# Ledger of designs, part 193: peptides against a protein of PDB entry 5T59

Target 1, 112 residues: chain A of PDB entry 5T59
Amino acid sequence: TTPTMQSTSLLTEHLGYPPISLVDDIINAVNEIMYKCTNAMEKYLMQRNIIGKKDFSDEIKIGTAKLESLLENSVDKNFDKLELYVLRNILSIPSDLLEENRFRLLHHEKLV
Target 2, 90 residues: chain B of PDB entry 5T59
Amino acid sequence: EHIRFQRLVQVCNKALEESIRKLQSWEKIHECFPNYGQTREGIENLTVCQQQVIKLWSNLSRVEFDAIFHERSIEEKLNQLDDLINKARS

## One batch from the design tools (peptide; made by RFdiffusion4, then SolubleMPNN)

Design b2_p29_2_s2 (from b2_p29_2, 12 letters changed)
Fold by OpenDDE base, seed 2:
Structure b2_p29_2_s2 (fold): chain B 112 residues (1-112), chain C 90 residues (1-90), chain A 29 residues (1-29)
Amino acid sequence: as target 1 above (112 residues)
Amino acid sequence: as target 2 above (90 residues)
Amino acid sequence: SKMEKFKERREKFRKEHKKELEEEVDKEE
């Protein structure tokens, strides 16, 4: 289940890019989305920071930061798992195909 | 027959769902805004904010991930990989 | 920036899992 140099090379040839590049795209995207969400939340609440005669700006800033941290930790945890799973189980070549004759098959199929 | 792309979609969805799960908790939201959330108007604002953030998360992730999958032609490539594996085993 | 900090965390993770991801990380570099 562990990626090998042979597997990476074959997959890179097949995909047209290294397997890690797909994972990078996914994880970069979700992190950008995450910060867009937290920024939107802060802006929304800061536009509504005064209730009655009380200004809650400081509480909103602190609270939003806490939620951002919470979300950040969750994203890191879940997408760390995703990276390992994708590279080990999805973007992988079974061991029985990591043989000379199987490599020929993959190259042959590409050329045909 | 084709399993890898389905698995990719599944694990992506799972990661997205699990990541946003804590923001779906009203208790956790309220804990971050203890005094603000004691006001009627504050509760209303937090409720709308929570809903909007979750929707934004879902919509943006859908659009961006679909774009990535398309740009990388990953469904086709993974299907081809499945086919190659099956052919090699036949 | 926040994204830069994220990338630093990602790099740290990959270093910690270098044995599993070494070949992939090396390809990225």
Scores: peptide ipSAE 0.559, ipTM 0.931, DockQ to the pose 0.104
Fold by OpenDDE base, seed 5:
Structure b2_p29_2_s2 (fold): chain B 112 residues (1-112), chain C 90 residues (1-90), chain A 29 residues (1-29)
Amino acid sequence: as target 1 above (112 residues)
Amino acid sequence: as target 2 above (90 residues)
Amino acid sequence: SKMEKFKERREKFRKEHKKELEEEVDKEE
């Protein structure tokens, strides 16, 4: 079900914030975590960049960048799905209730 | 009776699990470090690194998502939403 | 920055799914 302006308004009133704000929090958090993870990986390996007489610093930098890109793509894919699902199926008001003006219950319960 | 918050947790966990899946592949890790991973010491370092990153991912996501859910009072709000919808349908 | 690039990707996604997310995005703008 596609979110409607009416649904968004009602949910915003109920939540105290727009539904998209929750999604933003979640997705922002995971992206920050992602870069913390990749940074930690690079740091760990760069501290161990010399094996024998060979310096693998360049390979480590390139490799960690590749893994970061891989993780970015995966995060984007999965959390794009999450955003759509949350907004459509979790933070949503059933269409039948909107069509029958049963949304008044939200206002009524708030006022009572 | 209350289903929305449970679904939220489930889809968050699913997204997190699927996102980290490729990093759980040793083959994917190794192919990014083809020469480094040909050394014994390199393999050991990559193994530890992989494990630590996955652990870091899991721990940080748990802490941060729980904080978000708390700050947004989302369990309570979703339970209330379920109740309102159920009441409207009764 | 990496986070800025992330935000750009996110904005692109939301633009591409504007029909589905129109009402939600508009409320924050």
Scores: peptide ipSAE 0.561, ipTM 0.931, DockQ to the pose 0.104
Fold by OpenDDE base, seed 3:
Structure b2_p29_2_s2 (fold): chain B 112 residues (1-112), chain C 90 residues (1-90), chain A 29 residues (1-29)
Amino acid sequence: as target 1 above (112 residues)
Amino acid sequence: as target 2 above (90 residues)
Amino acid sequence: SKMEKFKERREKFRKEHKKELEEEVDKEE
């Protein structure tokens, strides 16, 4: 068993769920929020699409779509980093604890 | 002593902050609505919209992330993990 | 849907970083 595999197993046992599940929850949530935000923005502006004699509906739709794309890119970039960081540095078991004696200790503590 | 949960919160906040940063730019907003933003009323609408979106982003993320952390008991679990690690190293 | 597209992007990312996240990703697959 690889140290990484051991870490995942131990963490899964400790957490009650795989580490990636937490990350999934976080990233899924932010993406839902993202589209809620952009949708709200579009709706808000579309309710205010006519100024004077001009109808800006098309511009609003295009503009909102552009902003959504911009936000998507930013979210992807930043939460990609987050995923890597969390899984590597937060939800991780130090190598010394993966040794036999240390492993037993961890297991023992869990059972007690 | 307990560091992992703090780090989790920090990186989450940072990711959220960095993600919304471009929408905090009035210039970026205006660029997407060049003609609409040339009207007084349009500027006003965009200003309010920008503020509302940022607030919505902040509020929803706070609520949802807190809910996730609670449902996953992540603070407790990470603290326990820290304790186990520290104990093993002592 | 937009969320479906998001999931596709996420999957693509994880595939690209499969080696780094192999053990974690495999747990959800």
Scores: peptide ipSAE 0.560, ipTM 0.931, DockQ to the pose 0.109; fails the geometry check
Fold by OpenDDE base, seed 1:
Structure b2_p29_2_s2 (fold): chain B 112 residues (1-112), chain C 90 residues (1-90), chain A 29 residues (1-29)
Amino acid sequence: as target 1 above (112 residues)
Amino acid sequence: as target 2 above (90 residues)
Amino acid sequence: SKMEKFKERREKFRKEHKKELEEEVDKEE
């Protein structure tokens, strides 16, 4: 199901923050981690860029960039799905509880 | 009866696992370093690098996601949400 | 920067899925 204004408001009250804020934290974190990983990879290989008498620095830089792009695409794809799933299915309120009387009940329960 | 937080953890783990899958392919790693990977020493370096990156990915994601979940009190909040829903349906 | 590019991609995604995410985005703003 698609998130509604009612569900967002109710969830924001319950969580103390908008549901999307949690998703933002998750996705921001994984992207930071991603670039930490690729940077570490580049640094590790650049410290080992010379084998025999040949310098592979340029190849390492290009290769690492390619892997980073590959990882970026994969992260985007999978966490785009995650965002939609979390907002639709985890941070969601069943339709039967979005009725006026049920909404009031939930509000009341949270205040008590 | 508490299901939402479990699902959150599951989908996060799934997303992380699927995201790193391409880097788990030796063939994909090697093709990015065609000449470097033709040397014995290069292969060794790439092997270690691949393993280290995967470990770093796993460790950092675990630590950071746990921190987020704690800071947002999401387990408690999702459990409460489950309870509220169940109570309302009773 | 790389993070800036990431943010641009994220914004693009959310714009493309505005109908599904509009209420969430509006609340955060």
Scores: peptide ipSAE 0.560, ipTM 0.931, DockQ to the pose 0.102

Design b2_p29_2_s3 (from b2_p29_2, 11 letters changed)
Fold by OpenDDE base, seed 1:
Structure b2_p29_2_s3 (fold): chain B 112 residues (1-112), chain C 90 residues (1-90), chain A 29 residues (1-29)
Amino acid sequence: as target 1 above (112 residues)
Amino acid sequence: as target 2 above (90 residues)
Amino acid sequence: SRKKEFKERREKFRKENKEEIEKEVEEEE
């Protein structure tokens, strides 16, 4: 079920924040982690860039960048799906509870 | 009875696992370092690096996601939501 | 700077899926 203005308002009241804020936190975190991982990889390999009198610094930089791109694409794909799923199926209110009589029940329960 | 938080954890874990899949492929790693990976020492370094990155990914994601869930009180809030829905349908 | 880049990519996705999450996006803005 697609989120509605009514659902968003009720969930925001219940959560204390808009549902999308949770998703933003998750996605921001994973992207930051992604950068930390690729940066760590580059640094580790750059400390080991010379083998057999050959300097592989350029290859390491390019290779790490390629891996970062691959990881970024995968993160974007999977967490875009996650965003839709969370907002539609987890942080959602069933349509039957969005009726006028059911709407009052949610407000009443919060106040009790 | 309580299902939403469990689903949240599941989909987060799945997204994390699927995202790191490319780095778990030795072939993909080697393709990014074709000449470096043709040396014995290079292979050893890449192997260790791959393992460390995967561990770092796992550890950081666990810590950060748990922190987010705690800060947002999401388990409690989702359990309450489940309870509200179940009561309304009773 | 990195956060800005993340936001831009997410915004692009949200625009492409506006019909699904437009209400959430409007409230967050």
Scores: peptide ipSAE 0.219, ipTM 0.889, DockQ to the pose 0.106
Fold by OpenDDE base, seed 3:
Structure b2_p29_2_s3 (fold): chain B 112 residues (1-112), chain C 90 residues (1-90), chain A 29 residues (1-29)
Amino acid sequence: as target 1 above (112 residues)
Amino acid sequence: as target 2 above (90 residues)
Amino acid sequence: SRKKEFKERREKFRKENKEEIEKEVEEEE
């Protein structure tokens, strides 16, 4: 079910913010976490870049970048699905509540 | 009765779990560091690094998502939404 | 930058799924 303008408005009123704002918070957070993780990984390995007499700095940088790319693709895919699911199935109002009488009830409950 | 917040938590956890899955593969990690991973010390470092990254991912996501849910009062709001829907259908 | 790339990727997704999430996106902006 595709969200309507009416449902978005009602949810925004109920939540105090647009539904998409919650999703944005979640996705922004996970992306920040993702880069923190990959950065931490690179730093950890770069502190251990020399084994014996060989410097693996270049390999570490390339390898970490590859892992970051893999993680980034996975995050994008899974949280794109999350966004769609949340907006369609969680932050949604059934059609029966969008009727005139049901709308009044919603407002009445809010005022009480 | 209250189902929406539970679903939110579930899908968040699922997304987090699926996102980190490839990094949980030692094979994938090793493939990214083929020469480094041929050394004993390199293997040890990669092993620790992998574990730390996974833990960091888990811990940060838990803390940040809980903070978001709290700041947005989403559990309360979703419970209220469930209640309104149930009331309207009764 | 990573931020710019992230923004671009998100924008691309939302454009591709505009019909499904258009209402929410418009309300936020």
Scores: peptide ipSAE 0.235, ipTM 0.898, DockQ to the pose 0.107
Fold by OpenDDE base, seed 2:
Structure b2_p29_2_s3 (fold): chain B 112 residues (1-112), chain C 90 residues (1-90), chain A 29 residues (1-29)
Amino acid sequence: as target 1 above (112 residues)
Amino acid sequence: as target 2 above (90 residues)
Amino acid sequence: SRKKEFKERREKFRKENKEEIEKEVEEEE
C-alpha cells in the first residue's frame, strides 16, 4: 500500500512526528555506526601495520576503504528496503480506514 | 493482536544482519588485505579485527535503535495504532 | 563529505520512489 497524504497526516498526528522521521533516525544511526565500525577497524590495523620489516599501512588504508564501500552499499540497499517496508506495512493506515467516517475514530480517541 | 512493533524490530534486525553479512565472510576480508593476510600475524590481526567489528556493529546498533524507539515512543504508538485499527474493524 | 554523500544517496532513493514516498518527504520539509 502506498502512503497517502491523508495517512501521513493521520499518522503524524498520532505519532507526534511524520512517519519518515523515524526512518530517518534509524538510517542516520546505522550510517553513523557504519563509519564508527570502519574507523575502528582502520585504527586497529594501523596500530599493527608493521609485520617484520614490512609496512602494510598503504594496504590497510586501501583495504579498509574497500570494506567501507562494501558495507556502505549493503547498508544503503538493505535500509532502502527497510524504509519502504516500514512506510508501507508498519507505519500505515489500512485502506478501509482511509475514509472520512473512519478518520473520526482517530480524532475521537485523541480527544477522549 | 499487537504486531506492528514486532515487525519493526524484525525488519530492523534483518536489515542489520544483511548489512553486515559480507563482513562476516573471511574470504571477503582476506581479499581486501591480500599481502597482509599472507602473514601469520596479519591473519591473526584480521581475525580479531573482524570479530571486534561485528561485535561493535551489533552492540552499537542495539543501543542506538533502542534509544530511538524509546525517544519516539514507537512501541506504545504502534500498539495504539493496532488497537485503533482493530477497534475500527469491530 | 560523507554526510553530503549520504544525503545525496537518500535523496536519490526517494526521488526514484517518489510515487510512494513523496508525500512523506514533503511532510518532513
Scores: peptide ipSAE 0.214, ipTM 0.894, DockQ to the pose 0.103; fails the geometry check
Fold by OpenDDE base, seed 5:
Structure b2_p29_2_s3 (fold): chain B 112 residues (1-112), chain C 90 residues (1-90), chain A 29 residues (1-29)
Amino acid sequence: as target 1 above (112 residues)
Amino acid sequence: as target 2 above (90 residues)
Amino acid sequence: SRKKEFKERREKFRKENKEEIEKEVEEEE
C-alpha cells in the first residue's frame, strides 16, 4: 500500500527524520561509490594505455565512459526499486496501527 | 520477532549485487575495449581492473552503508517499530 | 555536472512514482 501522510508523520516522529531521508543517504552513497569505481578504472587503465607502440588512451576513455553509463543505469534501476520497497515494506505502519486507538499507542510509548 | 532491519540489509545487498552484475561480465568489459582487449597485456590489465573494481565496490558499500545505518540508528528504530507492531497485535 | 544529473534523475523518478512516494517527499521538503 502507498504510504499515507499519517504514517509518514508517525515514522518521522519515531525516527527523528523523514523515512525518505534514509533512502536518500543510501542512494547518494551508492552513486558516490559508483563514480569512485569508474574513476579508479579509468586511472588504472590510463596508466597502462600504451601497449607496444599503440596508444589506447582514446579507447580507454570511451570504454570507461560506456561502463559508467551502464553502471549508472543499473544503479538507478535497482535503487529505485529499493526506495519503493523500503518505503512500502520496511518503513511502514500497518493499517491496524493507523486506527485512532493504535495511533495513541505510538505517542503513549514515546511519553513513557 | 525483529525482521525489518534484516529486510533492509537484504534489500540493500540485493540492490548492490544486481547493480554490479554487468561489470562482472567479462564479455561486457571486453566489448567496451575491443582493440585494447585484443592484446595480451590489455586482457591482463582489464582482468585485474575488473577484479579490483568489484572489490572496491563491495568494500566501499559495506563501509558507507554501515555508517549510514549507525548514524540513523536504524537497527534500533526498526526493532522498536517491530515491537510496537507486535504489541499492538497482541 | 554529475550532481545535477543525479538530482534530475531522482526527481524524474519521484515524479513518475508520485502516487507511491508523494507523501514522503512532501514531508521532507
Scores: peptide ipSAE 0.212, ipTM 0.890, DockQ to the pose 0.107

Design b2_p29_2_s4 (from b2_p29_2, 10 letters changed)
Fold by OpenDDE base, seed 5:
Structure b2_p29_2_s4 (fold): chain B 112 residues (1-112), chain C 90 residues (1-90), chain A 29 residues (1-29)
Amino acid sequence: as target 1 above (112 residues)
Amino acid sequence: as target 2 above (90 residues)
Amino acid sequence: SRKEEFKKRREKFREENKEEIEKEVEEEE
C-alpha cells in the first residue's frame, strides 16, 4: 500500500466517510449556489427588460450567460485549489504517523 | 492546538471570496450589458442586481457550508485528528 | 446539461491530479 492509500484508509475510518466526500459536498453546494445566483440575476433583470421603448431581453440573456460563464470559471479554479489543499493539508496524515507504530496508535485509540 | 478546522473554514472563505470577486467588479458587470448599462434605469437595475446577488452568494454559502460541516461532524473529527497527531508526537 | 458538464470538468481535474487524490477517487468510484 502506498502512503496515500494508507492515509485515505485511516482518514476514512476516522471520519466515517472518505475525505473526498467532504470535498464533494462543498463543491456540489457551491456549484448549486452559483447557478441559483445567476438565475436570480437573470430573473431580476428580465423583469426590468424594457427601458423606455426599448426591449433589452436579448442583451440580458446574453449578458447573464456571460456572467454565468465567468463565475463558473472562477468557481472551478478556486475550488480546484480548495480540493487539493483540503486533501493535502487538512485531511492528511503526517508522514511520521504513517509508520507502523503510529498506524497502530490510530487504530488503538479508536478501539479504546 | 486545534488548527485544521480553522484552516478548513479559512480556505472555504477564501475560495468563496475569490470566486465572487469578478462579480464585484462593476466594470465586468457593465461590459456584459453594454447598451442596457447606458441607460439610467439600466445602471440602477444592474447596481441593485449586483448587490443582491453578492448577498445571496454570501448567505447561501454560509448556510450550506455550515450544514455540511455539521452533517459531517467535521469540527469534532478534525479536532480529534489534531489531538491524535499531537499525542503521537509527544 | 449543466450537471453533465460539471461532472466532466470534475472528472478531468481529478484525472489530471490523480497522483494526489488517487485513493480518494478510487473509493468513490
Scores: peptide ipSAE 0.540, ipTM 0.930, DockQ to the pose 0.103
Fold by OpenDDE base, seed 1:
Parts: C-alpha cells; sequence; structure tokens
Structure b2_p29_2_s4 (fold): chain B 112 residues (1-112), chain C 90 residues (1-90), chain A 29 residues (1-29)
C-alpha cells in the first residue's frame, strides 16, 4: 500500500467520500458556469445583432466562440493547478500520520 | 490552528479570479468583435455584456461553490482534520 | 460534445499528472 493509497483511504473514511469527489464537484461546477456565461453573452449580443442596417450575427457568433475558447483554456489552466494544490496540500495527511499507530488514532477519534 | 479550509477558499477564489481575468480585458473583448465594436451602439452593447458576464461568473461561482462546500461539509471536515493532526503531534 | 471534450481533457490531465498527484508532501503548518 502506497502512502497515497493510505491517505486516500483515510481521507475517504474521514470525509465520507473520496477526496477527488470534492475536486470533481468544483471543476464540474465551474465548467458548467463557464458555458452558462458564454451562452448568456451570445444571447445578449444576438438580441442586439443589428446596428443600423447591418446584421452582425455572424461576427457575434464567431467572436463569442473565440471568447469561449479563451475562457475554456483559462479555466482548464487555473483549475488544473487548483486540483493539484487541493489534493496535495489541503486534502492530505502528513507522513507521520500514515504510520500504523496513527491509523488507530484516526479511527479512535472518529469513534469518539 | 484551522488552516485547510481557509486555504481551500483562497485557492478557489484565486482560480476563479485568474480564470475570468482575460474577459476583463476590454481589448480582448473588442478584438473579437472588430466591426461590431466600431459602432457606438456596438461598443455600448459590448460594455454592458462584459460587465454582465463578469457579474454572472462571480455570482454563480459563489452560489455553486458555497453549495458544494455545504453539501460536502468540507469546512467541518477540514477543521477536524487540522485538529487531528495537531492532536497527534501534541 | 462539450461534455465529452471536457471529460477527455480532465482524464488526460490526471493521467499526465498522476505522479505529481501521488507524491508525498510535507505538512504545511
Amino acid sequence: as target 1 above (112 residues)
Amino acid sequence: as target 2 above (90 residues)
Amino acid sequence: SRKEEFKKRREKFREENKEEIEKEVEEEE
């Protein structure tokens, strides 16, 4: 059993769910929010697609798609960092608690 | 004593802030709509749109993340984790 | 679809960073 496996098991027991599940929730949420934002933007502008006698619908669609891609890349980058940070530094157990004696302590505290 | 949840909130806020940063750039917005943005009305629409999207991003993320944290009881669990670690080292 | 693409990106990231995720870290206190 690797330290990571031990940590995951202990944290899962403590949390009631695997640590990755929290990260999944966060990243899934922001992903959904991202597309809600871009869709809202497109809809807003498409309602205002005609200025004067010119129809800017095609430009709006292309432009919004570009912004979506930009946001998508930024979200991926920043939340990839977040995932690593959370799993390594927040949802982690120090090595001294990954010893056999410390396992008992953790279990004991949960039962109290 | 309790540090993990605070760090979680901080890193989440940072990720959200950095993710939306490029959309906060008027230049980047404008360049995506070069002809539309050459009109007065287009500029006005883009300005409002930009502001609304940023607000929507902030509001939705706050609501959703708070809901996640609550549903997962993560503050309590992380505080308990901190306490367990500290107790083990005492 | 966007959803499928998202899942693929996530899976790829986790596969590529498996070692990083599994590294032992010192406690930050």
Scores: peptide ipSAE 0.548, ipTM 0.933, DockQ to the pose 0.261; fails the geometry check
Fold by OpenDDE base, seed 2:
Structure b2_p29_2_s4 (fold): chain B 112 residues (1-112), chain C 90 residues (1-90), chain A 29 residues (1-29)
Amino acid sequence: as target 1 above (112 residues)
Amino acid sequence: as target 2 above (90 residues)
Amino acid sequence: SRKEEFKKRREKFREENKEEIEKEVEEEE
């Protein structure tokens, strides 16, 4: 199903917040986690940047940056899919109920 | 009967798993550190680093997502939504 | 900044999928 203004309003009333707010929380969290992970990786390797007489600091910085970009692209791709799926299939009112005005039950139950 | 929260957890886990998949590839890791990874110590460090990052990813995501789900009361809300929809169809 | 870049990417995605999620995005505004 596709989110509608009516569906969003009903779900917002039910949830106490707009459906997209949950998605925002999830995606914001993973975004933060992503950079925590890449930062940890860089720090770990930079503490071990010298092997023998060679300093690998530059290679480590470039390498971790590449991995960060790779992870960033993957996160974007997969959580974009997640956003659409959640909004369309999880946080949604079935179209048949909207068409038949059966969604009144949501409001009725809240008032009872 | 209650399916929405289960689906939410499933798609979250899938997204997390697919996102970290490339970091689970030793080949991808090694390609980013071509000279560093030619040393014995470098290989050892990269191996440990890879393992630690994957664990960190898993642990942080679990803790944070559980916190979000709790704060948003999403399991209860989705179960209620399932019940309301089922009731409307009966 | 990373934060700004992230916001831009997110906004771009939502604009590209506006027909599907427009109503949800508007509620956050």
Scores: peptide ipSAE 0.537, ipTM 0.930, DockQ to the pose 0.102
Fold by OpenDDE base, seed 3:
Structure b2_p29_2_s4 (fold): chain B 112 residues (1-112), chain C 90 residues (1-90), chain A 29 residues (1-29)
Amino acid sequence: as target 1 above (112 residues)
Amino acid sequence: as target 2 above (90 residues)
Amino acid sequence: SRKEEFKKRREKFREENKEEIEKEVEEEE
């Protein structure tokens, strides 16, 4: 049993779910939001694709796709950092408590 | 005393803010629509579109993240975790 | 699909950072 395994087990017991589940919820949510935003943008502009006598539909599609890619890359980068930070620094049990069996308090409090 | 939930909120907000930063750049928006953005009407449409997307991003993220935090009872759980850790160290 | 692409990117990230988040990732899978 590794300290990580112990931490995960204890946190899962405390939370009622694995720590990664929270992160998954967050990242899945932002992923959905991201595409909702880009879809809304494309739809909005496509409803306004003709200016004068010129049809800008192709440019709108290409441009929106570019923005989507930019947003996607940024989301990935920033929420990758978030995932690591949350799992290591927020949803974690200090090693000193694990080493000294102080984590029993967590278990004990749950039973009381 | 209670620090973990605050940190969670902070890093979530930071990630959201940094993620949308490029879309907040008018220059970046305009670059994606070079000909469309050369028209007055196109500029107006892009301006409104940019504003609406940013608002949509902000509103949806707020609602969804709050829902997640509530469903997972994460504030309470993290506060309890802080308390347990502090108690163990006392 | 975008969903599949997202899944692939996420999986790749977690594989590359397996040592750091190994247990957490395994719990979810």
Scores: peptide ipSAE 0.541, ipTM 0.931, DockQ to the pose 0.109

